# Ledger of designs, part 221: peptides against a protein of PDB entry 4KTY

Target 1, 266 residues: chain A of PDB entry 4KTY
Amino acid sequence: YVLNDIGVIFYGEVNDIKTRSWSYGQFEDGILDTCLYVMDRAQMDLSGRGNPIKVSRVGSAMVNAKDDEGVLVGSWDNIYAYGVPPSAWTGSVDILLEYRSSENPVRYGQCWVFAGVFNTFLRCLGIPARIVTNYFSAHDNDANLQMDIFLEEDGNVNSKLTKDSVWNYHCWNEAWMTRPDLPVGFGGWQAVDSTPQENSDGMYRCGPASVQAIKHGHVCFQFDAPFVFAEVNSDLIYITAKKDGTHVVENVDATHIGKLIVTKQI

## One batch from the design tools (peptide; made by RFdiffusion4, then SolubleMPNN)

Design b2_p29_4_s1 (from b2_p29_4, 12 letters changed)
Fold by OpenDDE base, seed 1:
Structure b2_p29_4_s1 (fold): chain B 266 residues (1-266), chain A 29 residues (1-29)
Amino acid sequence: as target 1 above (266 residues)
Amino acid sequence: EYEVLEYVEPTDKPVVNDPRINAIVKGAA
């Protein structure tokens, strides 16, 4: 998890799993220096740089360009005229070196690119890290830990009323660390995500969220456990919006979100 | 080859498989 410089990222659909090779390049010339530069740009205090909790949280903010002119600009509109299409990247090295040289955010990334660069960042700093792919990854926009799917009276989805959405897949990272800020047993793998999805206490960042805490429903444990919980364990609530303004729950699916969560086997 | 991770405890809840989920599934994140 620290020494391996080449990885595999899973993507596609749950019934058509695909793999993409990714070069992390954490030992390449200039990469460690760039990771230190990222922390400098974040104005991270030197005393905090030895704390994997702080480092991973700062990294989750700084790998995306939002808020702080971090490493990568996300684009999901299929417009890549002023940069590199996300699918053209094959590793972290070119991205990080461009960021260091230009001192400006690099265009463009999507989830696997963010996860790839973030994985390099974590590994460079000696934090064991891996990429995780979640199929049917929920994006809860209203922080209610459920996906509200509004239906027309004919039973079809009302796309105008339905604000919540699901990614066919989403990639994030897990970082291995102790969590002295949490009860005993909630160290180990922590979910961290640099893809800018939701604001967390003023910045687009996510984690570290204890995987054990999420698994056992401890959503009150810092950081961002409710959001990560929703990504993997939201109930789908199918709601008929009647013409009279009343809502009727037609169906509940408690098993579809987070249908498959995978990482590269060692 | 992949390792399956457990973010959720095993459950006996029924699998619904409502096809309408596809209407809210978007492309790659």
Scores: peptide ipSAE 0.589, ipTM 0.941, DockQ to the pose 0.874
Fold by OpenDDE base, seed 5:
Structure b2_p29_4_s1 (fold): chain B 266 residues (1-266), chain A 29 residues (1-29)
Amino acid sequence: as target 1 above (266 residues)
Amino acid sequence: EYEVLEYVEPTDKPVVNDPRINAIVKGAA
């Protein structure tokens, strides 16, 4: 989890799983210096740099450009005229070295690019890390831990009323660490995500969230456990909005979100 | 070759697979 410099990222659809290679390059010249530079740009105290909880949380913020002029600018509109299309990247090294050289955010990334760069950052700093792919990954916008799907009276989805959305797949990272800030048993793998999705206490960041806490429904545990829980375990609630203003639940799907969650086998 | 991760406890909840989910699924995460 620290020594491998080449990895595999899973993507595509749950019924059409695809793989891409990714070069992490955590041992390449200039990469460690760049990771230190990222922490310097974050104005991270030296005392915190030895704490994987603080480092992974800062990394989740700084790998995206939002708020803090971090590493990567996300783009999902298929317009990449001012940079490199996300699909053209093959590894973290070129991205990190460009960031270090230009001192400006690099364009462009999507989830697997964010996850790839973040994986390099974590491994470079000695934190065991891996990339996780979640198929049918929910994006809860209102923090109710549900995906509210509003229907027309004819049963079709009302896209105007439906604000919640689902990624066909989403990639994030798991980082291995102890969690002395949590009860015993909630150390180990922690979900961390650098793809800018939601604001967490003033910044676009996510985690570390204990995978064990998420698994057992402990959404009150820091950090961002409700959001990660929703990504993997939201119920789909199909709601008919009637003309009289009443709402009727037509269907509930409690098994579709997080249909398959995978990582590279070692 | 992949490892399946468990973020959710195994349940006996019914599989629904409502096709209307596709209307809110976005690609290229």
Scores: peptide ipSAE 0.587, ipTM 0.940, DockQ to the pose 0.876
Fold by OpenDDE base, seed 3:
Structure b2_p29_4_s1 (fold): chain B 266 residues (1-266), chain A 29 residues (1-29)
Amino acid sequence: as target 1 above (266 residues)
Amino acid sequence: EYEVLEYVEPTDKPVVNDPRINAIVKGAA
């Protein structure tokens, strides 16, 4: 979790699981220096740099370019004219070194690129980390812990009314740490995500969220447990919007979201 | 080879498999 500099990231569809190699390169020249530079750009106090809770939270913010001119610019619109297509990256090293050299965000990333770079960042700083892939990953944008799928009266999805969405897969990171800020038993693996999805107390970041807390439904535990809970455990609520403005629940699917969550076996 | 992670407690809830989910699924996360 710290020493391995080559990894595998799972992607694709739940019924057609694919793998890609990723070089983390946490021991390559300039990479640790770049990780320190990232924390400098975040204006992180020296006293906090030894705290994995603070470091992972700052990292989740700084690996994406939003808010703070962090490492990677995300793009999901298939327009990559001003940078490198996300699929062209094979590891973290080139991205981090470009960021350090240019002092500008690197274009472009998607979830596995964010997760790859963030994994390097965590491992460089001595935090055990791994990449996680969630198939059917919900993106809850209204913080209600469910996916509201609005239907026309004919039963087809009303895309205009339906605001929530689901990724066919999404990658994030888990970081191993103690959580003295939480009750006993909620240390260990913490979900952290640098892919810019939702605002968390003023900036695009996510975690650390205790995996144990999420598993047991303790969504009140910091940080961003409701969002991560929704990604893996939200119910799909199929709602018919009637012409008279009333809503009728037509179906509920409580097993589809987070259908498969995987990491590389050691 | 992959390890399956448990973010959710095992459940006996019925599997629905409503195909309309595909209408809100987006690729390339």
Scores: peptide ipSAE 0.585, ipTM 0.939, DockQ to the pose 0.880
Fold by OpenDDE base, seed 4:
Structure b2_p29_4_s1 (fold): chain B 266 residues (1-266), chain A 29 residues (1-29)
Amino acid sequence: as target 1 above (266 residues)
Amino acid sequence: EYEVLEYVEPTDKPVVNDPRINAIVKGAA
């Protein structure tokens, strides 16, 4: 499956799962050259280019345009006048070739576009990779591994106080590699994400985070395990913020976030 | 057809399904 030139990306709602085709084009002319160019733009040394940990981490940074004039500019505001709407892309090839030709970030992407391009990048460089879709994907903004939903005294959500948010779905990538930098047993699939969500040690990047580490709650394992853990396993904490400044936990939902996590079946 | 991935160990925690979650759910990521 990792050698397939065309993939399927799952999206939509957990109760209305949709699919889209995506052409990875990892074998098309100019694509490998573009992936090498991406690493050149990242100023990645030659010694690191053979290390999937470094490559995937650099890739997670460089597939988004933030910080480093990487491949894709994200847009979620429905303003796509200066580029291609995210939904109009059907594969990675046109994006990567445009990036290589223009030497400027390509507009525009959202999570599945980032994931599609990143999947191509990883595969081009010999890293087995797949796209993952998480339904009810949490975005923890304060790194407390929970979604704090603040309520008014009337029980309605206080949107001003509530900083955390949840995507109806989010796409990222898993990359297969050994993790000699982690304890034994935490190699294999690593979550990596090129969608610019949070700053990770100075750059908008995410991973590689060991899926096994996440599964077993080892959030101290590099890289970005707390963030990925929160995406898939944060509790929803409904907190009544009283006028006197006291907080009362009204409800806890420990099963909603990461309700369904899927990839294309082999 | 999809494969379900396990990022979380199975738990016996009750499903709450508070509808107020919708207030913090964003559109497509």
Scores: peptide ipSAE 0.586, ipTM 0.939, DockQ to the pose 0.882

Design b2_p29_4_s2 (from b2_p29_4, 11 letters changed)
Fold by OpenDDE base, seed 4:
Structure b2_p29_4_s2 (fold): chain B 266 residues (1-266), chain A 29 residues (1-29)
Amino acid sequence: as target 1 above (266 residues)
Amino acid sequence: DYEELEYVEPTDKPEVNDPRINAIVKGAA
């Protein structure tokens, strides 16, 4: 989880799982310097740089360009004219070296690119890390731990009312660390995500969230446990929104979100 | 080769195969 400089990222659909190789290159020339530069750009206090909790949280913010001129600009609109299409990247090295050289965010990334670069960042700094792929990954944007699917009276989805969405797949990272800030037993793997999805206390960042806490429904534990819990455990609530403003729950599905969560076995 | 991570479902409810979920599924790639 630290020494491997090449990996596999799972993607595609739950019924058509695909893999792609990714070169992390954490030992390549200039990569450690770039990781230090990233922390410098974040104005991270020197005392915090030895704390994997702080480092992973800062990394989750800085690997995306939002808020802080971080490493990668996300794009999902299929318009990549001013950079490299996300699918064209094969590893982290070129991205990180471009960032270091240009001192400007690199275009463009999507979830696996963010996860790949973030994995390099973590491993480069000696934090054991892996990429996780979640199929049917919920994006809860109202923090209610469920996916509210609003229906018209005719049964069709009301896209205007339905704010929540589901990724066919989403990639994030798990980082291994102790969590002295949490109760005993909630160290180990921590979910961290650099893909800009939701604002977390003023920045687009996510985690570290204890995987053990998530597995046991402890959503009150810092950081961003409710969001990560929702990504993997949200119930789908199909709600008919009546014209009179009343809501009727038509269906509830607790089995779709987080249908499959996989990582490379190293 | 891969490992699957299992999370505890918040509630035990019957499976519902509602195709309307596809309306809110977006591509990550």
Scores: peptide ipSAE 0.315, ipTM 0.699, DockQ to the pose 0.710
Fold by OpenDDE base, seed 1:
Structure b2_p29_4_s2 (fold): chain B 266 residues (1-266), chain A 29 residues (1-29)
Amino acid sequence: as target 1 above (266 residues)
Amino acid sequence: DYEELEYVEPTDKPEVNDPRINAIVKGAA
């Protein structure tokens, strides 16, 4: 999880799983220097740079350009005229070296690009890390741990009322570390995500969230456990919004979100 | 080769496979 510089990222749909090769290149010339530069841009104290909790949290913020002019600008509008289309990237090295040389955010990324660059960042700094792909990944934007799907009286989805969304797939990272800030047993793999999805205490970042805590339904532990839990365990709540303003729960689906969660074995 | 990670659901609820989920699924994450 530290020594492997080439990986495979799972993507596509649950019924059509695809793989993409990704070169992490954590040992390539200039990459370590760039990772240190990223931490410098984050104004991270030297004393914190030895703490994987702090490093992974800072990394989750800085790999995306939001808030802090971090590494990658996300784009999902299929307009990439001012940069490189996300699908054109084959690894982290070119992205990180461009960031270091230009001192400006690199365009453009989507989830697997963010996860690839973040994986390089973690591995480069000696933190064991892997990429996880979640199929039917929920994006809970109101922190209720549910996907509220509002329906018209005719049974069709009301897209105006339905704010929550689901990705066909989403990629994030898991980083291996001890969690002395949590109860015993919640160390090990920690979910961290650099794709800018939700604001966490004033910045677009996510994690580290204990995978063990999430697996056992413990969402009260820092950081961002409710959000990560929702990505993999949210119930789909189908709600008929009547014209009189009343809401009626029509159906509940507890099996769709997190239909498949995969990572490559090294 | 890959491994699947399984998470525990918080509560047992009625399970209904509703195809209308496709209306809110975004492509290209």
Scores: peptide ipSAE 0.321, ipTM 0.688, DockQ to the pose 0.652
Fold by OpenDDE base, seed 5:
Structure b2_p29_4_s2 (fold): chain B 266 residues (1-266), chain A 29 residues (1-29)
Amino acid sequence: as target 1 above (266 residues)
Amino acid sequence: DYEELEYVEPTDKPEVNDPRINAIVKGAA
């Protein structure tokens, strides 16, 4: 998880799983220097750089360009005229070296690109890390731990009222560390995500969230446990919005979100 | 080779498959 410089990222659909090779290149010339530069741009103090909790949280913020002119600009509109299409990237090295050289955010990324670059960052700094793909990954926008799907009276989805969404797949990272800030037993794999999805205490960042805490429903444990829990375990709530202003739950699906979560074996 | 990670324990709830989920599914995260 630290020494492997080439990996496989899972993507596609739950019924049509695909794989993409990704070169992490954590040992390539200039990459460590770039990772240190990223922490310098974040104004991270030297004392914090030895703490994987702080490093992974800063990394989750800095791998995306939001808030802090970090590494990657996300784009999902199929308009990539001012950069490289996300699908054209094959590894982290060119992205990180471009960032270091230009000192400006690199265009463009989507989840697997963010996860690939973040994986390089973590491994380069000696943090064991892997990429995880979640099929039917929920994006909870209102922090209620469920996906609210509003329906018209005729049963069709009301797209205007429906704000919550689901990614067909989403990639994030798991980083291995102790969690002395949590109760005993919640160290090990920690979910961290650099794809800019939600604001976490003033910045687009996510984690580290204890995988064990999420597994046991401990959503009060820092950091961002409610959001990560929702990504993998939200119920789909189909709600008819009636003309009289009443809401009626028509259906509940507790089986779709997080239907498959995969990572490459060693 | 890959491993499936289970972040939450399986539920005893019956399987539901509402096709309207497609209305909220975004392609290529």
Scores: peptide ipSAE 0.317, ipTM 0.697, DockQ to the pose 0.885
Fold by OpenDDE base, seed 3:
Structure b2_p29_4_s2 (fold): chain B 266 residues (1-266), chain A 29 residues (1-29)
Amino acid sequence: as target 1 above (266 residues)
Amino acid sequence: DYEELEYVEPTDKPEVNDPRINAIVKGAA
């Protein structure tokens, strides 16, 4: 989880699981220096740089360009005219070195690119880390721990009312650390995510959220446990929006979200 | 390749095939 510089990232769909190789390159020249530079750009206090909780949280913010001119600009519009298409990246090294050289965010990334770069960042700093892929990953944007799917009276989805969405797959990271800020038993793997999805206390970041806490439904534990819980465990709530403005729950589906969660052994 | 997986957490949830879910699924996360 620290020494392996080549990895595999799972993607695709639950019925058609695919893999891509990713070069983390945490030992390549300039990469550690770039990771330190990232923390410098974040204005991270030196005393915090030895704390994996703080480092992983800062990393989750800084690997994306939002808020702080971090490493990667996300793009999902299939228009990549001003940079490199996300699918063209094969590893973290070129991205991190470009960021260090240009001192500007690198274009473009999607979830596996964010996760790949973030994995390099964590491993460079001696934090055991792995990439996790969640198939049917919920994006809860109103923090209610469910996917609200609004339907027209004819049964079709009302896209204007439906704000929540589901990724066919989503990649994030798990980082290994103790959590003295949490009750005993909630250390170990912590979910951290650098893909800019939701604002967390003022900036686009996510985690560290205790995987054990998520598995046991302890969404009150910092950081961002409700969001991560929703990604893997949200129910789909089909709601008919009546013409009179009333809402009627037509169906609840607890079977789709987080159908498969996978990671590769080091 | 499932043989390369360290951890697989499939949910034993019943399979439900509601095509309406496709309207909210985003491709290429």
Scores: peptide ipSAE 0.314, ipTM 0.747, DockQ to the pose 0.471

Design b2_p29_4_s3 (from b2_p29_4, 13 letters changed)
Fold by OpenDDE base, seed 3:
Structure b2_p29_4_s3 (fold): chain B 266 residues (1-266), chain A 29 residues (1-29)
Amino acid sequence: as target 1 above (266 residues)
Amino acid sequence: DYEVLSYREPTDKPEVYDPRINSIVKGEA
């Protein structure tokens, strides 16, 4: 989880799982220096750089360009006129070296690109890390731990009312560390996500969230456990918006979100 | 080869298919 510099990222659909090779290149020339530069840009104090909790949280913020002119600019509109299409990247090295040389955010990334670069960052700094793919990944944007899907009377989704969304797949990272800031037993794998999805205490970042905490429903444990919990466990709540303005819950699906979560087998 | 992970306790809930979910799915086509 630290020494392997080539990986596989899973994507696609749950019924048509696809794989993408990704070169992490954590040992390539200039990559460690770039990771240190990223922490410098984050104005991270020296004392915190040895703490994987702080490092992973800073990394989750800095791998995306939002808030702090971090590494990658996300784009999902299929218009990539001023950079490289996300699908064209094959590894982290070119992205990180471009960031270091230009000192400007690199265009463009999507979830697997963010996860790939973040994985390099973590491994480069000696933090065991892996990429996780969640099929049918929920994006809860109102922090209610459920996916509210508003329907018109004809059964079509009301996009105006529906703010929550579901990714066919989403990639994030797990980092291995102790969590002395949490109760005993909640160390180990921690979910961290650099794809800019939601604001976390003033910045687009996510984690570290204890996988054990999420598994046992302890969403009060820092950081961002409710959001990660929702990504994998949200119920789909289908709500019909009536013409008279009333809302009626038509159906609840507790099986759809987080249907499959995978990582590369070692 | 892949390893299946879990962020929740195992459940025996039946799968439900709803085609309406496709209207709110994001990602690569």
Scores: peptide ipSAE 0.365, ipTM 0.739, DockQ to the pose 0.726
Fold by OpenDDE base, seed 5:
Structure b2_p29_4_s3 (fold): chain B 266 residues (1-266), chain A 29 residues (1-29)
Amino acid sequence: as target 1 above (266 residues)
Amino acid sequence: DYEVLSYREPTDKPEVYDPRINSIVKGEA
């Protein structure tokens, strides 16, 4: 989880799992310097740089360009003018070195690119880390821990009313660390995510969220446990918007979100 | 080869298909 510089990222569909190779390159020339530069840009004090909780949280913010001119600009419009299409990247090294050289955000990334670069960042700094792929990953945008799907009376989805969305797959990272800020038993793997999805206390970042806490529904445990919980455990709430303006819950489906979560086997 | 992870206990989720999910699913570009 630290020494392996080549990995595999899972993507595609839950019933058609695909893999792509990713070169982390945490030992390549200039990569450590770039990671230090990232922390410099984040204005991390020296003492904080030794704390994996702080490092992973700052990393989740800095790997994306939002708020702080971090490493990667996300794009999902399939145009990708003035940059590299997300699918063209094969590793973290070129991205990180470009960032260090230009001192400007690199274009463009999507979830696996963010996860790949973030994985390099974590491993480079000695934090055991892996990439996780969640199929049918929910994006809860109203912090209610459910996916509200609004339907017309005829059963068709009302896209205007439906604000929540689901990724066919989403990649994030798990970082191994103790959590002295949490009760005993909630160390170990922590979910961290650098893909800019939601604002967390003023900036686009996510985690570290204790996987054990999420497993047991402890969404009150910092950081961003509710959001990560929703990504993997949200129920689909089908709501019919009646012509008279009333909303009726027609069905609840607890089977789709987080249907499959995978990581590379060691 | 991959390892299956779980973020909720129990781990087993039934395989259910609902075509309506496609309307809110976004994929990679």
Scores: peptide ipSAE 0.344, ipTM 0.729, DockQ to the pose 0.667
Fold by OpenDDE base, seed 4:
Structure b2_p29_4_s3 (fold): chain B 266 residues (1-266), chain A 29 residues (1-29)
Amino acid sequence: as target 1 above (266 residues)
Amino acid sequence: DYEVLSYREPTDKPEVYDPRINSIVKGEA
């Protein structure tokens, strides 16, 4: 698996790609122990800890604090008064060691922080992993695999009706594993995401979703394929909501979402 | 340097840019 302890995370805008360094520190003292502790906190059976499918799914849940007092508290309110601003973190080590020491969630993270810590977690446990950045990453809230943008009759966006949103960029992880639970050919890179976005069968977690499955539109394949598919492949549907309740499709953009997906070259 | 990843099959669908997309785009805070 990837032995690099320092990585690069891409962010910014599709037309203004930026990079930030991130120290994974998977070989630093106490980090592996902390990763094991995370699985202990998740009450993960020992028998499952050798299964990258189970480990990555548990990790996606536990790296965020929601549901289970996991590692990181997400915040997007630009206050961060009770912790460290997401942009101040430069690596996973301090976060993980603080979590282990305090036994309480660490504040605060956003997508790249979640992805950074999750990458460390995966690598520590012997799962090849990398961080992926998706520009124009859709967040489908109504599970229809498209991005519905509702317009007023005057042409302006109706923010009340439009529940779906798009991240200018979003970071998640890909983990390399076999998928014996899926048909042949759908192993390899699996998308996993620890940033709390949607509830997945009772917890804020995401994946592993086969990248090959997503690529070929197999949204029925576990786990969370519909959500990941929507993040990268949703059509933008501009819909005029008429006063009588009828809908008229004004435009369809099938190329904007997931316009650019990148990872660090090795 | 970055590697471009693919999560979709190639498509010949036209690009139809609508600037109103910006109204639903959010970013890091």
Scores: peptide ipSAE 0.589, ipTM 0.935, DockQ to the pose 0.792
Fold by OpenDDE base, seed 1:
Order: C-alpha cells, then sequence, then structure tokens
Structure b2_p29_4_s3 (fold): chain B 266 residues (1-266), chain A 29 residues (1-29)
C-alpha cells in the first residue's frame, strides 16, 4: 500500500461499477514537503505528528478547505468556472503542489478527489492507506443511525421532509494503525474521510473510526463511529406522512445501505 | 478486480427492495 504510486478508484453505480486511475505520487518532488506544510497550517504540535491517530484526524480536516483553508474545495453543483472540474484531476501531485505554491485551497474536488489526495497524504507520512468505495452510501444528517424516507399518502416520496440523503457511491479512506485509545482488538483498518460531510466536534472531519468497531456495532468508540456506521449500515425507514401529521412506518430495508463496499485488490 | 469489504456482521434479514430508493439517491456532478 505505502509503495504503490498508482491506484484505481471505483465509482459509478452498484450495477455498473466503473474505475478510474489515480496517481498518488507520494514520492514525487515536493509532495512530502507539502504534506508537512499541511500539518503546519493545521498548527499541529510536533509531538503529535508521530501519532497516526492524530495525523489521520488532522488530515481528514485539512484535505478539505472548510474551517481551516485546507487543500480542496468541494463542489457538486456542476459549476466549476473558478477552477478545475473534479473529473479533470488524474492524481494528487498537481493538487498538492498547487496548494503549496498558492497557499490557497484548490478548486475543485468531489469524494474520489478528496480520497485520492488524502491517500497521498497518509502514505507520504508512512501510514498504510487505501481508498474504499461504498455503494448506496448514506449521509445521516440528524444522527439517528437510520435513513428516513418520507412518503406522501399517495406513495410518492417527499424529499422535503428530511435532509438525509444517499450517494450512489462515496469514497473514503482506510488507514492502518493501532488504537491504544480503544479496547484491544479494534486496531487495524480505520475509516477516515476528508470529504466534508458532517461537523465533528467543530470541524468538517471524520475518523479514525475502527472498522472492527463499526462491524460489530460499537458506535460509541471514537471517532465518528456513528456517522460511519450510518454510511454503511443505516436502515431505510419508509414512513408515510399522513395529512393529520402522524407518521406510519410502511417498510424497513436493512440491507440496501452499504450494499457493496470495495477496494482495489492487491 | 476489487476486494469486497465488510462493515457489518452477517445477517439473515431479508432484502426488501423498494424502487423508491432511487428517488433519494444522488450522484456525482
Amino acid sequence: as target 1 above (266 residues)
Amino acid sequence: DYEVLSYREPTDKPEVYDPRINSIVKGEA
């Protein structure tokens, strides 16, 4: 993982899986220096820079521009007049070097761009990392660990009654580390995400969340386990909103969210 | 080729597909 300079990122639909190449470039000139610069911009103490837990959490915050003038500005509105369309990027190097030279956030990214740059950041700093793609990735906005789908009485979806949404796919990173801050057995792969989705204790960041903890339903384990759990394990709750204001649960789908989670096979 | 990852324990819960899920799914721009 650490030595692999070129990767493959999966995207598209669960029934139409697509791939794109991504050059991480962790050994290219100036990239390590840029990663150190990112940590400097985050005002990260030197003592913490050797701790993969702290580094990955800071990285998840700094790879996105929100809060702290980090690396990438996200855009999902198909208007990219003031930068580069997310689909035009083919690797991390140009993005990171532009950030270093301009000292301003780079426009624009979406999930795979964030994941690509974050993967470079982690690998540069000696943290084994990979990109994962989750198909039918839930975005829980109200922290109830479920996706509420509200239906009109006629059976049509009312999208105005909830802010919850589902991505056809979403990319994040897994970073390999020990977790001495957690009970024994919850080290290994940790989910970390630099795509700005939800606020975590004052910043748009996510993780590290123990994959083992999530897998076994331990959402109380730091960091952001409930959010990541919801991304992959949320039940879809179909609720009919009656005219009288009452809600009736019509159906529950416990298998659709996180239907397929993949990473590049080594 | 891809490796399938697991973030949940095996379950015997039935798959209950509702096509209306597509109405709340958004994609990349």
Scores: peptide ipSAE 0.571, ipTM 0.928, DockQ to the pose 0.774

